Peptides against a protein of PDB entry 4AID. Designs and how they scored, part 207

Target 1, 242 residues: chain A of PDB entry 4AID
Amino acid sequence: FDIKRKTIEWGGKTLVLETGRIARQADGAVLATMGETVVLATAVFAKSQKPGQDFFPLTVNYQEKTFAAGKIPGGFFKREGRPSEKETLVSRLIDRPIRPLFVKGFKNEVQVVVTVLQHDLENDPDILGMVAASAALCLSGAPFMGPIGAARVGWVDGAYVLNPTLDEMKESKMDLVVAGTADAVMMVESEIQELSEEIVLGGVNFAHQQMQAVIDAIIDLAEHAAKEPFAFEPEDTDAIKA

## One batch from the design tools (peptide; made by RFdiffusion4, then SolubleMPNN)

Design b2_p28_8_s3 (from b2_p28_8, 13 letters changed)
Fold by OpenDDE base, seed 1:
Structure b2_p28_8_s3 (fold): chain B 242 residues (1-242), chain A 28 residues (1-28)
Amino acid sequence: as target 1 above (242 residues)
Amino acid sequence: RLPLNSEEVNQALIDAARAEQAELEKIP
C-alpha cells in the first residue's frame, strides 16, 4: 500500500491527512483525523459530460453512518434512508465553498462523499469533513481550483477559540464556520449571541488566518499524491456568442 | 444548530473580509 500522510498541529490538536489505504476506486480519497474524530472523504468525477447537461452536476453527501452512531449523540434513532438535519446542513457547508472553485464550463458529474468513521465527542466532524473533502478533490485530478481550508471559531471568555470542543461550544457566544482559499474567504455561516459586528468580522479574519496551515498541508499532500490533472478544455463560450 | 444567518449577513461578512484583505495587500 502506497500510503502518504501529512500531520500538523492545528489549534492544539493533531490533524492527520492520509491517502492510499482505503477507497482506491475513487478519483481522490482522504482519511482525515483530528483528535480521535475520523472521517473518510471520497471524490469521484465522470470523464465525460452527459448529453444535454446544462448545469454543473455536483453532489455532496455528508454521512454519519450507524457504526459511528454509537459515539454520535442522538445517532441511535436515525431511521434508515433520510439524512438528519445535521447531515443535510454539513453537506451544504461542504458544497457552498467548493462549487464556485470548479473550472467554468466543467459539467461532468462530481460526487463528494464524507463519511464519519469515528467521533471522539470533543471534535465535531463537520470542519474535518470540509478539510477532507477539499483534500480529496485536490488529489482527484478534477478541475478544482482549491484547496479550501475551513475553521470553526468560538467566542469564550472574551477570546477567539479555534475549533472549540463540543463542551467549549456550550459556553461560546459564537458559532462561526468559515471556509476559504489561500487568497479569499468563500463562505461564512454563523450563529451569534449578542456580539458586535467587529468581533464577528475579527472572527472571520482569525478563521482565515488559522486555516492557512491546513491549506498548506493539503498542498503538500497533493504535491506528493495527486493524480494527473484531467485534461479539460473549457468550451470557449465566448466564441458561441459571436 | 447553525442557524443560517441571512444570506445577506453572510455575504456582508465575506465582502468585509475581502475588503480588509485588499487593504492589507496594499500596505507595502
Scores: peptide ipSAE 0.327, ipTM 0.801, DockQ to the pose 0.014
Fold by OpenDDE base, seed 3:
Structure b2_p28_8_s3 (fold): chain B 242 residues (1-242), chain A 28 residues (1-28)
Amino acid sequence: as target 1 above (242 residues)
Amino acid sequence: RLPLNSEEVNQALIDAARAEQAELEKIP
């Protein structure tokens, strides 16, 4: 298999982005690893718009499958069918920053699927899933103006912590998830305990600074493994005002 | 679960971060 791999040190952990081994039938597919947490992101897009499609049909589906759940804390036997509350929330965390980065007027169906394959009980698959989804879209040839990076920031012992472990998060006064492009913060989700706005804003800036290495890693992977861009011409919607 | 900050608070953080970045880019 033509396997392309990027490896970086990120927050004291090894981040690996790999393509070409699995899900080769997808438009983009990335196996992402941080510690011993492993996710597979796949991106698939339709090569035509459906007749009468009025909205951009992006679907993001984050899944923690039961075969990985033998290590997931609180893993009640997930009956196949309904997303958990966590899976629903993480699907939204991935959707929110990527949705606005598609070329305006693109209304072909896009499906992003993030599957947790392994969980180490230290590294949450959500951030890794955001990174993997971004990378899979950049590899796909879809008209996606990414990459995005993502980071979680904690506040532990009076300092910012990049991608705190699940154990460090129990002591954290902040759960701050940030996503952005190289140039701009795009999404913030925050759970804060009695911290100043200055500390929280500093956490957003810290996250955006720390995600640059991930953005650069996705770009490097895409330069070596991306498909040819899908030829998409936006319909000139401004021509209807004459 | 901690209370999720409102969408308004999260947007204010985004706007503040962008404002600070735009000020830093003006420092040669």
Scores: peptide ipSAE 0.316, ipTM 0.795, DockQ to the pose 0.014
Fold by OpenDDE base, seed 5:
Structure b2_p28_8_s3 (fold): chain B 242 residues (1-242), chain A 28 residues (1-28)
Amino acid sequence: as target 1 above (242 residues)
Amino acid sequence: RLPLNSEEVNQALIDAARAEQAELEKIP
């Protein structure tokens, strides 16, 4: 098996991005690990547009399956068939920064699925899921102008903390999730407790700086493991205005 | 749960971060 792996130290934790072992039927597939939290991201895209397709049909689905639920606080009773509120929110967190990075005019069906395989009770799989989804898209050959990075920032004892543990987050005055490209912040979601705008903005900048190592790790993995780019010529919408 | 701060607050943070980055890129 041609298994390619990138390993980095990130926020005092080992991040591993692996491809080539699982989900080979997908266009892109990445197994991502941080601590003992493990996610599988898969990207699949249609090789043709449906007749009359007027919008970009991107679907992002984050799933914490019942086999992982034995380690997820409150996970024991996930009803089959309906996404939890968490799964719905995390699916949107992944969707928001990736959607604008597809080549304009691309209207082939794209499905991103992030599955939590293991949870360590320290590392939340949402950030790891964002990173894995970005990596899977970069490997897929889809016309995706990523990668994105992602980071969570806490504020504990008067300092920024990169990807705080679930226990550190109980003491954190900030839950700041940031996603971006190498060049720009794309998405911010925040919960703050009586912090100055300066501290929160400094947290966004800190997140963007800290995610560069993840972006670089995805690029390095893609240089070795990406599929050939899908031959997509955007319809020259400017040629219809002549 | 990330209680979503208002979409307005999150957008203002994105815009501020992009403005700071654009000023840093102007420093030769």
Scores: peptide ipSAE 0.322, ipTM 0.798, DockQ to the pose 0.014
Fold by OpenDDE base, seed 2:
Structure b2_p28_8_s3 (fold): chain B 242 residues (1-242), chain A 28 residues (1-28)
Amino acid sequence: as target 1 above (242 residues)
Amino acid sequence: RLPLNSEEVNQALIDAARAEQAELEKIP
């Protein structure tokens, strides 16, 4: 097994990004670990466009496996065959920042699947899933202009907290999820309790600064493990300005 | 859980963060 691994310290926790052990049939596959929370992201893309495909067919599916359900909040109530509200929301959180980063005119089918394999009840798999999906896409050879980073920011005892635990989040006045590239914030989702716009904006900037270490870790992993880029020439849509 | 802020509030935060970053990049 040719296993590549990147390990960083991030928010006082060890983040591990691993490829080459699992899901080798995917175009990209990353096993991401933070604490005892473990996710598998896989990226698969079609090597041709379907005839008559008018839109970019990206599907993102975040799922928490039944075998992990005993360790996942609400996992006992998962009915087979329909995503939970959480799975639907997290799938959208992953989709939103990655969708605009595909090369314009690319209309090949892309499937990103994030599977929660383990949950420690401290580290939420959503942020880890965003990071893992970004890494899997960067490894895949798809025309994806990533990586993205992601971070959650809390406000506890008058300070920003990077990726607060589920217990720290009970005391947090902010639940701020940010995703971005090295250069720009791409997505913000926020739940705030009686905080100033200044504190919230400072939280967005804090998140963007803190995610740079993750972006760099994905780049370093990709330099050592990425597939050859898929040869895609965007149709010159500027030639239709007649 | 509080309701997620509106898309408008989230976009305003993105725009403000980008504006602040662009100001910081102007500091030599």
Scores: peptide ipSAE 0.331, ipTM 0.797, DockQ to the pose 0.014

Design b2_p28_8_s4 (from b2_p28_8, 14 letters changed)
Fold by OpenDDE base, seed 2:
Structure b2_p28_8_s4 (fold): chain B 242 residues (1-242), chain A 28 residues (1-28)
Amino acid sequence: as target 1 above (242 residues)
Amino acid sequence: RLPLNSEEVNQALIAAAREEEAELALIP
């Protein structure tokens, strides 16, 4: 087994990104751990475009499966077949920042699957799932211009808190999810209780600063474990304006 | 090649991940 692992301290928690043990048949696969929350992200892409494909066919599927669901808050025995509201929302949170970073004109089918394997009841799998999906795409050789980092920011006792626990979030006046590259914020989602715009903007900046350690960790993992880039030349769409 | 959007492949990946996680959880 050619197992590669990157470990960092992040927000007072150990983040582990691992590849090469599980799901080796995927184009990219990352087992990500934060606390005792564990997710598997897999990325798979088609090596050709379907005839007549007119849009980019990216599918992102976040899943909280039944073995973890006995511990997951709101994880009632999901009737196998329909995503929960949470799974649908988190799938969109992962999709939103990654979709714009694929090379223009790439219309090969891409599937990202994030599966919650374990949940510690403290660390929400959504942020971990965003990080793992980014890492799996960077390892895959797909024409993805990542990595993406992600962070949740709380406002507890008049301070920013990176990735607050589910218990700390009960006292938080802010639930701010940010995703971005090294250079840019790509997505903001926020629920705010009576906070100034200044505190919210400061939270976005704090999130973007704190996610750099995750971006660097994904880059370091990719330098050691990424597949050869898929040879994709975008059709010069500027040649159709002549 | 993993068939894209195969539920069976996703289930097999998850089963393998759980078996291996269970083996890891057994390492003290």
Scores: peptide ipSAE 0.024, ipTM 0.438, DockQ to the pose 0.049
Fold by OpenDDE base, seed 1:
Structure b2_p28_8_s4 (fold): chain B 242 residues (1-242), chain A 28 residues (1-28)
Amino acid sequence: as target 1 above (242 residues)
Amino acid sequence: RLPLNSEEVNQALIAAAREEEAELALIP
């Protein structure tokens, strides 16, 4: 086992990104931990395009496995069934910022799976899942122009809080999820209770600043553990549709 | 709480990853 690990302190919590222990048949695989919340992200991509493929076939699946679901707030022992509303929403939160970062003209099938393995009842696995998916893609060799970072920002007692706990979120006037690269904000989702636009914009800037440490941690992990980049040259015909 | 480093957790993780790898291997 060639296990590579990056550990940082982030928002007063230990973030661990690990590769090489599990899911080694994937193109990229990352075990991510924050507090006692644990996710596995895998990235797999086809080495050829399907004949007649006219769109980019990216699938993102966030799932809370039944052994974790028995501990997750609102997690029932689901029989094999449709994704929960949460699983569907988080799958979209991960998809939205990563989809634009693939090289134009790349139409090979890509699957990203994020599995919640443990939930501590304090740290929400959605932000951790976004970070883990970004890291798994950067390790995979897919033509992905990441990493992305992600952060949740709360507003508690007149201050910004990075990745508020589920208990702090009950007192928060803001649920702001931001994802971005080193240079750009790619996605913002927000639920706001009676806050000014100035506070919300300040929250986006705060999130983008705070995610840089995660971006740097993914880069450092990728420098030590990434696969060779997949040789992809876009056909000249995809340049003409810009 | 099963500790992440327990053999039972590692076996459950390996099983879940093998199921996920098998589902991913079904992508033709």
Scores: peptide ipSAE 0.007, ipTM 0.377, DockQ to the pose 0.047
Fold by OpenDDE base, seed 4:
Order: sequence, then structure tokens, then C-alpha cells
Structure b2_p28_8_s4 (fold): chain B 242 residues (1-242), chain A 28 residues (1-28)
Amino acid sequence: as target 1 above (242 residues)
Amino acid sequence: RLPLNSEEVNQALIAAAREEEAELALIP
């Protein structure tokens, strides 16, 4: 087993990105840990396009397993085999920033699955899931222009807080989730309480700055563990119509 | 930068993402 691991300190917490131990049948697979919250991201892509495929068939599925869900608030709805509201929202939250970063004209099926394996009740698995999905795609060899980073920003006691705990979030006047590349913000989701636009924009900038360490960690992991890039040349016709 | 694709396609996607960032920053 060739296990590669990157560990960084991030927002006063240890972030661990690991590959090579679990889900080796995937194109990319990353076990990500922050505190005692643990997620597994897997990326799989088809090596050919389906005949007549007219759209990019990306599927993102965030799921919290029942053994983790027994600790997760709202775990009661999982008995019906339907995604919870949280699972649906987080699946979209991961999808939005990654979808634009695939090479134009790439219409091979891509499946990203993020599975919450453990939840510590302090660190929300959504941000960790975004980071893990980004890392798994970068390892896969898919024509993905990542990595993305992600961060949650709170506003507690008149300061920005990177990835506030679930308890710190009760005192936060902001729930700001940002995802982006090294060079750009790709997605913002925000819930705010009586804050100025200046504070919110400052929060986006703070998030983008703080996610650089995660982007660099994914790059370092991929330099040591990425598969060879899938040979894909977009047909010139799809490049010219943007 | 992971050389996942041509530098030109990377720059185009980075530019598009910066335009989206700039548009988001213009929403008050």
C-alpha cells in the first residue's frame, strides 16, 4: 500500500489528507480528517463519452452514513432512504464550485461521492467534504482545473473566525461558506445577522486567504500521489463558442 | 500549479472565475 499523507495546521486545527489506504478502486480517493470529523471522498470518471451525450454528466453525492448519523443532528430522516435536507444542500455546495473547473467539452460521466464516516460534533463535515472532493478529483487524473479550497467564516466577538465550531456558530453573526481556486472565488453562500457589507466582503477575502494553505496541501499531495492525467483533447468547436 | 490541462484553458477558467468573483463583489 502506497499511503500518502499531508498534514497541516489550519485555523488552529489539524487537517489531514490521506490517500492510498481506502477506496483504491476509485480514480481518486481521499480520507480527510479535521479534529475527529472524518470524510471519505471518491472520484470516478468514465474513460469514454456516451454516444449522443450533450451535457456534462457530473453527479455529486454527499452522504452521512448511519454510524456517523447517530451523532449528527437530524439523523432521524435517513431511515427512509431519501437524502436529508443537509445531504442535498451539501451535495449542491460541493457541486457548484467544481462543475465550472472541468475542461470545456469534457462530457464523460463523473461521479463524486463524499461520505461522512465520523462526526465530532464540533467540526462540520461540509467544509471537510468540499476539501476532500477537491483533493480526490486532483488525484483522479480527470481533466479538472482544481484544486479548490473551501472555508467557513464566522463573526464572533467582533472578529473573523475560520471554521467556527458548531458551538462558536451559535454566537456567530455570520455563516459564510466560500469555495475558490488559488486565483478566484468560485462560490459564496452566506447567512448574516445585522452585519455591514464591508464585514461580509472582508469575510470572503479572509476565507479566500485562509483556504490557500488547503489548496497548497492538495497540490503537495497530488504531486506525490496523482494518477497520470487522462489524455483528453476538447474538440475545437466547443472551445470557440464561449 | 498541477499541470492538469493546458495553461490556456487554466487561464480561461481562472478568468471566468474572477469575473464571477467580481460580479459577486458587486452585489451589495
Scores: peptide ipSAE 0.000, ipTM 0.297, DockQ to the pose 0.026; fails the geometry check
Fold by OpenDDE base, seed 5:
Structure b2_p28_8_s4 (fold): chain B 242 residues (1-242), chain A 28 residues (1-28)
Amino acid sequence: as target 1 above (242 residues)
Amino acid sequence: RLPLNSEEVNQALIAAAREEEAELALIP
């Protein structure tokens, strides 16, 4: 097994990105760990476009497996078959920043699956899932112009907190999720309690700065473990306007 | 003032952050 691993310290926690051990049938697969929270992201893409495909068919599926759900706050034994509200929201949260980063004109089916394997009750698997999905796409050879990073920012005792624990979040006046590239913020999702716009903007900037270490970690992993880029030439959209 | 929990605010924050990043990228 050619197992490649990147480890960084991030917000006072160890982030581990691993590839090559599991899900080797995927185009990209990353096992991501932060604390004792563990997610598996897989990226799979079709090597051809369907005849008459007119839109980009990206599907993102975040799922909390029943064996992990017994350790997830508020997790009941989920019956297999319908995503929970959380799973639906996190699937969209991952989709939003990655969708714009695919090469324009690419209309092959892409499936990203993020599976929560373990939850430590401290580290939310959503941020870890975003990071893992980004890494899996970068490894896949899909025409994805990532990586993205992601961060959650809290506001506790008059300070920004990177990826607050679930307990710290109870005292937080901000739940700010940011995703972006090295050069751009792609997505912001926020729940704010009586904070100034200045503090919130500062939180976005803080998140974007703090996610660079994750972006760099994904790049380093991809330099070692990425598949050859899929040979995709976008149809010259200028040739259809003549 | 837009509700801070609205998608419109999130889009405004994204736009403002991108503008700031673009300005920072213009600093040599």
Scores: peptide ipSAE 0.018, ipTM 0.432, DockQ to the pose 0.014

## One batch from the design tools (peptide; made by RFdiffusion4, then SolubleMPNN)

Design b2_p29_1_s1 (from b2_p29_1, 11 letters changed)
Fold by OpenDDE base, seed 1:
Structure b2_p29_1_s1 (fold): chain B 242 residues (1-242), chain A 29 residues (1-29)
Amino acid sequence: as target 1 above (242 residues)
Amino acid sequence: MTIRISVAADDPATAEEVIREAIRRAVAE
């Protein structure tokens, strides 16, 4: 097995991005680990557009499987067939920042699947899932203008905390999830308790700064492990309006 | 009181302005 791995220290934790072991049938596949939380992201894209496809058919599915549910708070009773509220929310957290980064006119079906394989009860798999999905897309050869990074920021004892543990989050006045490219913040999702605009903006900037190491790690992995770029010529949509 | 901020940009070129304005509005409400 040709296994390629990138390891970085990130927020006082080891982040590992691995490809080549699992899901080799996907266009891109990344096993991401932080602490003892483990996610598998897969990216698959169609090599042709469906006839009459009017919109970009991106589907993002985040899932916490029942074998991991014994280690997931509230996971004891997933009724078969509906995503949990968390799975729905995290799927949107992944979808929102990546959707705008596909080349305009690309309307081939894209499916991103993030599966939680293990949860340590300290590191939330959502941020790890965002990072893994970004990495899987960059490896896939899809016309994706990533990578994105992601980070969670807490506000604990008057300071920013990168990727707070679930226990540290109990004391946090902020749950701020940020995703972006190297150059731009693309998405913010947050809940705050009586904080100033200055603190929130400072948290976004802190997140964007801290995610650069993750972006660089994805780029380094992709330079070594990415598939050949899919040959896509965007239709000149300006020529059809004349 | 818990304030929720939920914003995503459609274009990297305008992302900073969109995000900043959304934060400003959410904190002012």
Scores: peptide ipSAE 0.531, ipTM 0.931, DockQ to the pose 0.911
Fold by OpenDDE base, seed 5:
Structure b2_p29_1_s1 (fold): chain B 242 residues (1-242), chain A 29 residues (1-29)
Amino acid sequence: as target 1 above (242 residues)
Amino acid sequence: MTIRISVAADDPATAEEVIREAIRRAVAE
């Protein structure tokens, strides 16, 4: 088995990105671990566009399966078939920053699936799921102009905290989720308790700086493990104006 | 009071402006 692994220290925790063991039938597949939280991201894309496809058919599905639910607060009664509110929100957190990064004119079906395999009760699988989805897309050969990084920032005792634990978040005045490329912040989702614009902007900048190590780790993994890029020529939209 | 910020950019080239303006609005409300 050609298993490729990247390991970094990130916010005082070990982040592991692994490919080549699980979900080999996907175009890209990454097993990501932080602490004892484990997620599997898979990316699959169609090799042709459907006739008459007018929009980009990207689907993102974040799932916390019932086998992980014994360690997920409130997970014991996930109804089969409908995403929970959390699963719907996290699917959107992953979708929003990646959707703009596909090559314009690409209208082949893309499916990203993030499955929580284990939860440690300290590390929320949402950030890990964002990172894993980014990595899986970069490995897939899809025309994706990633990677994205992601980070959660807390504000505890007058300081920024990278990826606070679920217990540290109880004392946090900020839940700031940021996603971006190496060069640009693409998405912010946050809940804040009476903080200044300066603290919030500082938190976004802190997140963007801290996610660079993750972006670099995805690039290093992709240099060794990515599939050949899918041969996609964007329709020359400028050629139709002549 | 809880302030909610929810913003995403559609273009990396304008992302900074879009994000900054969304934060400014949300904190000013």
Scores: peptide ipSAE 0.550, ipTM 0.934, DockQ to the pose 0.910
Fold by OpenDDE base, seed 4:
Structure b2_p29_1_s1 (fold): chain B 242 residues (1-242), chain A 29 residues (1-29)
Amino acid sequence: as target 1 above (242 residues)
Amino acid sequence: MTIRISVAADDPATAEEVIREAIRRAVAE
């Protein structure tokens, strides 16, 4: 087993990114851990475009398995077959920032699957899932112009808090999820209570600064474990529509 | 009052402006 692992301290917690132990049949696969929350991200892409494919066929599926759901607050017996509201929301949180980062003209099928394996009730698997999906794509050889980082920011006692616990979030006036590249914030999803524009913009900037360590950790993992880049040359015809 | 912000950029080159404007609008409502 050629296992590669990156470990960093992030927001006072240990983040671990691991590849090479699980899901070897995927193009990219990352086991990510923060505290006792554990997710598996897999990326798979088709090596050819379907005839007549006119759009980029990216699918993102975030799922919380029943064995993890027994610890997840509100874990009613998930009747097998429909995503929960949370699973649908988090699938979109992962999809939105990664979709525009694929090379223009790439219309091969891409499937990203994030599976929550364990939940500690302190670290939300959504942020960890975003990070793991980014890492899995960077390892896959797909024409993805990542990595992305992600962070949650709270506002507690007049200060920004990186990746607040579920208990700290009860006192937070902000739930701010940010995703971006090293250079650009690509997505913001937030709920705020009576905060100024300055505080919210400051929270976005704080998130973007704090995610750099995660981006660097994904790059370092990819340098040691990425597959050879898929040889993709966009046909000149898609460049003429800009 | 709870304000919701939901924005994603389609282009990294314009992402900062798109996000800043979305935040400005949401806080001004």
Scores: peptide ipSAE 0.550, ipTM 0.936, DockQ to the pose 0.915
Fold by OpenDDE base, seed 3:
Structure b2_p29_1_s1 (fold): chain B 242 residues (1-242), chain A 29 residues (1-29)
Amino acid sequence: as target 1 above (242 residues)
Amino acid sequence: MTIRISVAADDPATAEEVIREAIRRAVAE
């Protein structure tokens, strides 16, 4: 197996992005680890558009599997059933920033699946899932204009905290999730307790600065492990003006 | 009081303006 791995220090924790060991049947697959939290992201895309496809059929599915359920707070044996509220929310957190980054006119089916394999009860799998999904798409050869980075920012004792632990978040006046490209913040999802616009904007900027190391790590991994880009030519809508 | 901010840009070229305006509105409410 050709295993490629990128390791960085990020917010005082080791982030590992690995490909080539598991899920090789996917177009892209990344095993991401932060602390002892582990997620598997897979990206699969159709090599043709369905006849009559009028919208971009992106599906994102974040799952907290039963193997992690012994370490997930409230992870009782949920029967195969409707996604939890958390799984639905995190699926949306991943979907929102990646959806606009696909090449315009690409309408092939894309499926991103993020599976929590392990939870350490300290590092939330959501940020790690966003990073892993971005990396899996960049490795896939899909016409995705990523990577995105992601970060959570807390406001604890009058300071920004990158990716606060679940315990630090209890003291935080801000739960700010940011996702973006190297150049642009694409998504903000936040709950704040009576903070100024200046503090919130500062938190977004802090997140965007701190995610650059993750973006660079995904790029470095992709340079060494990405599949050949899928040959996608957008239908020349200008050819109807001749 | 808890303020909720939920915004995503559809275009990287206008993302900064969209995000900034959404934050401004949410904090002003």
Scores: peptide ipSAE 0.541, ipTM 0.933, DockQ to the pose 0.910

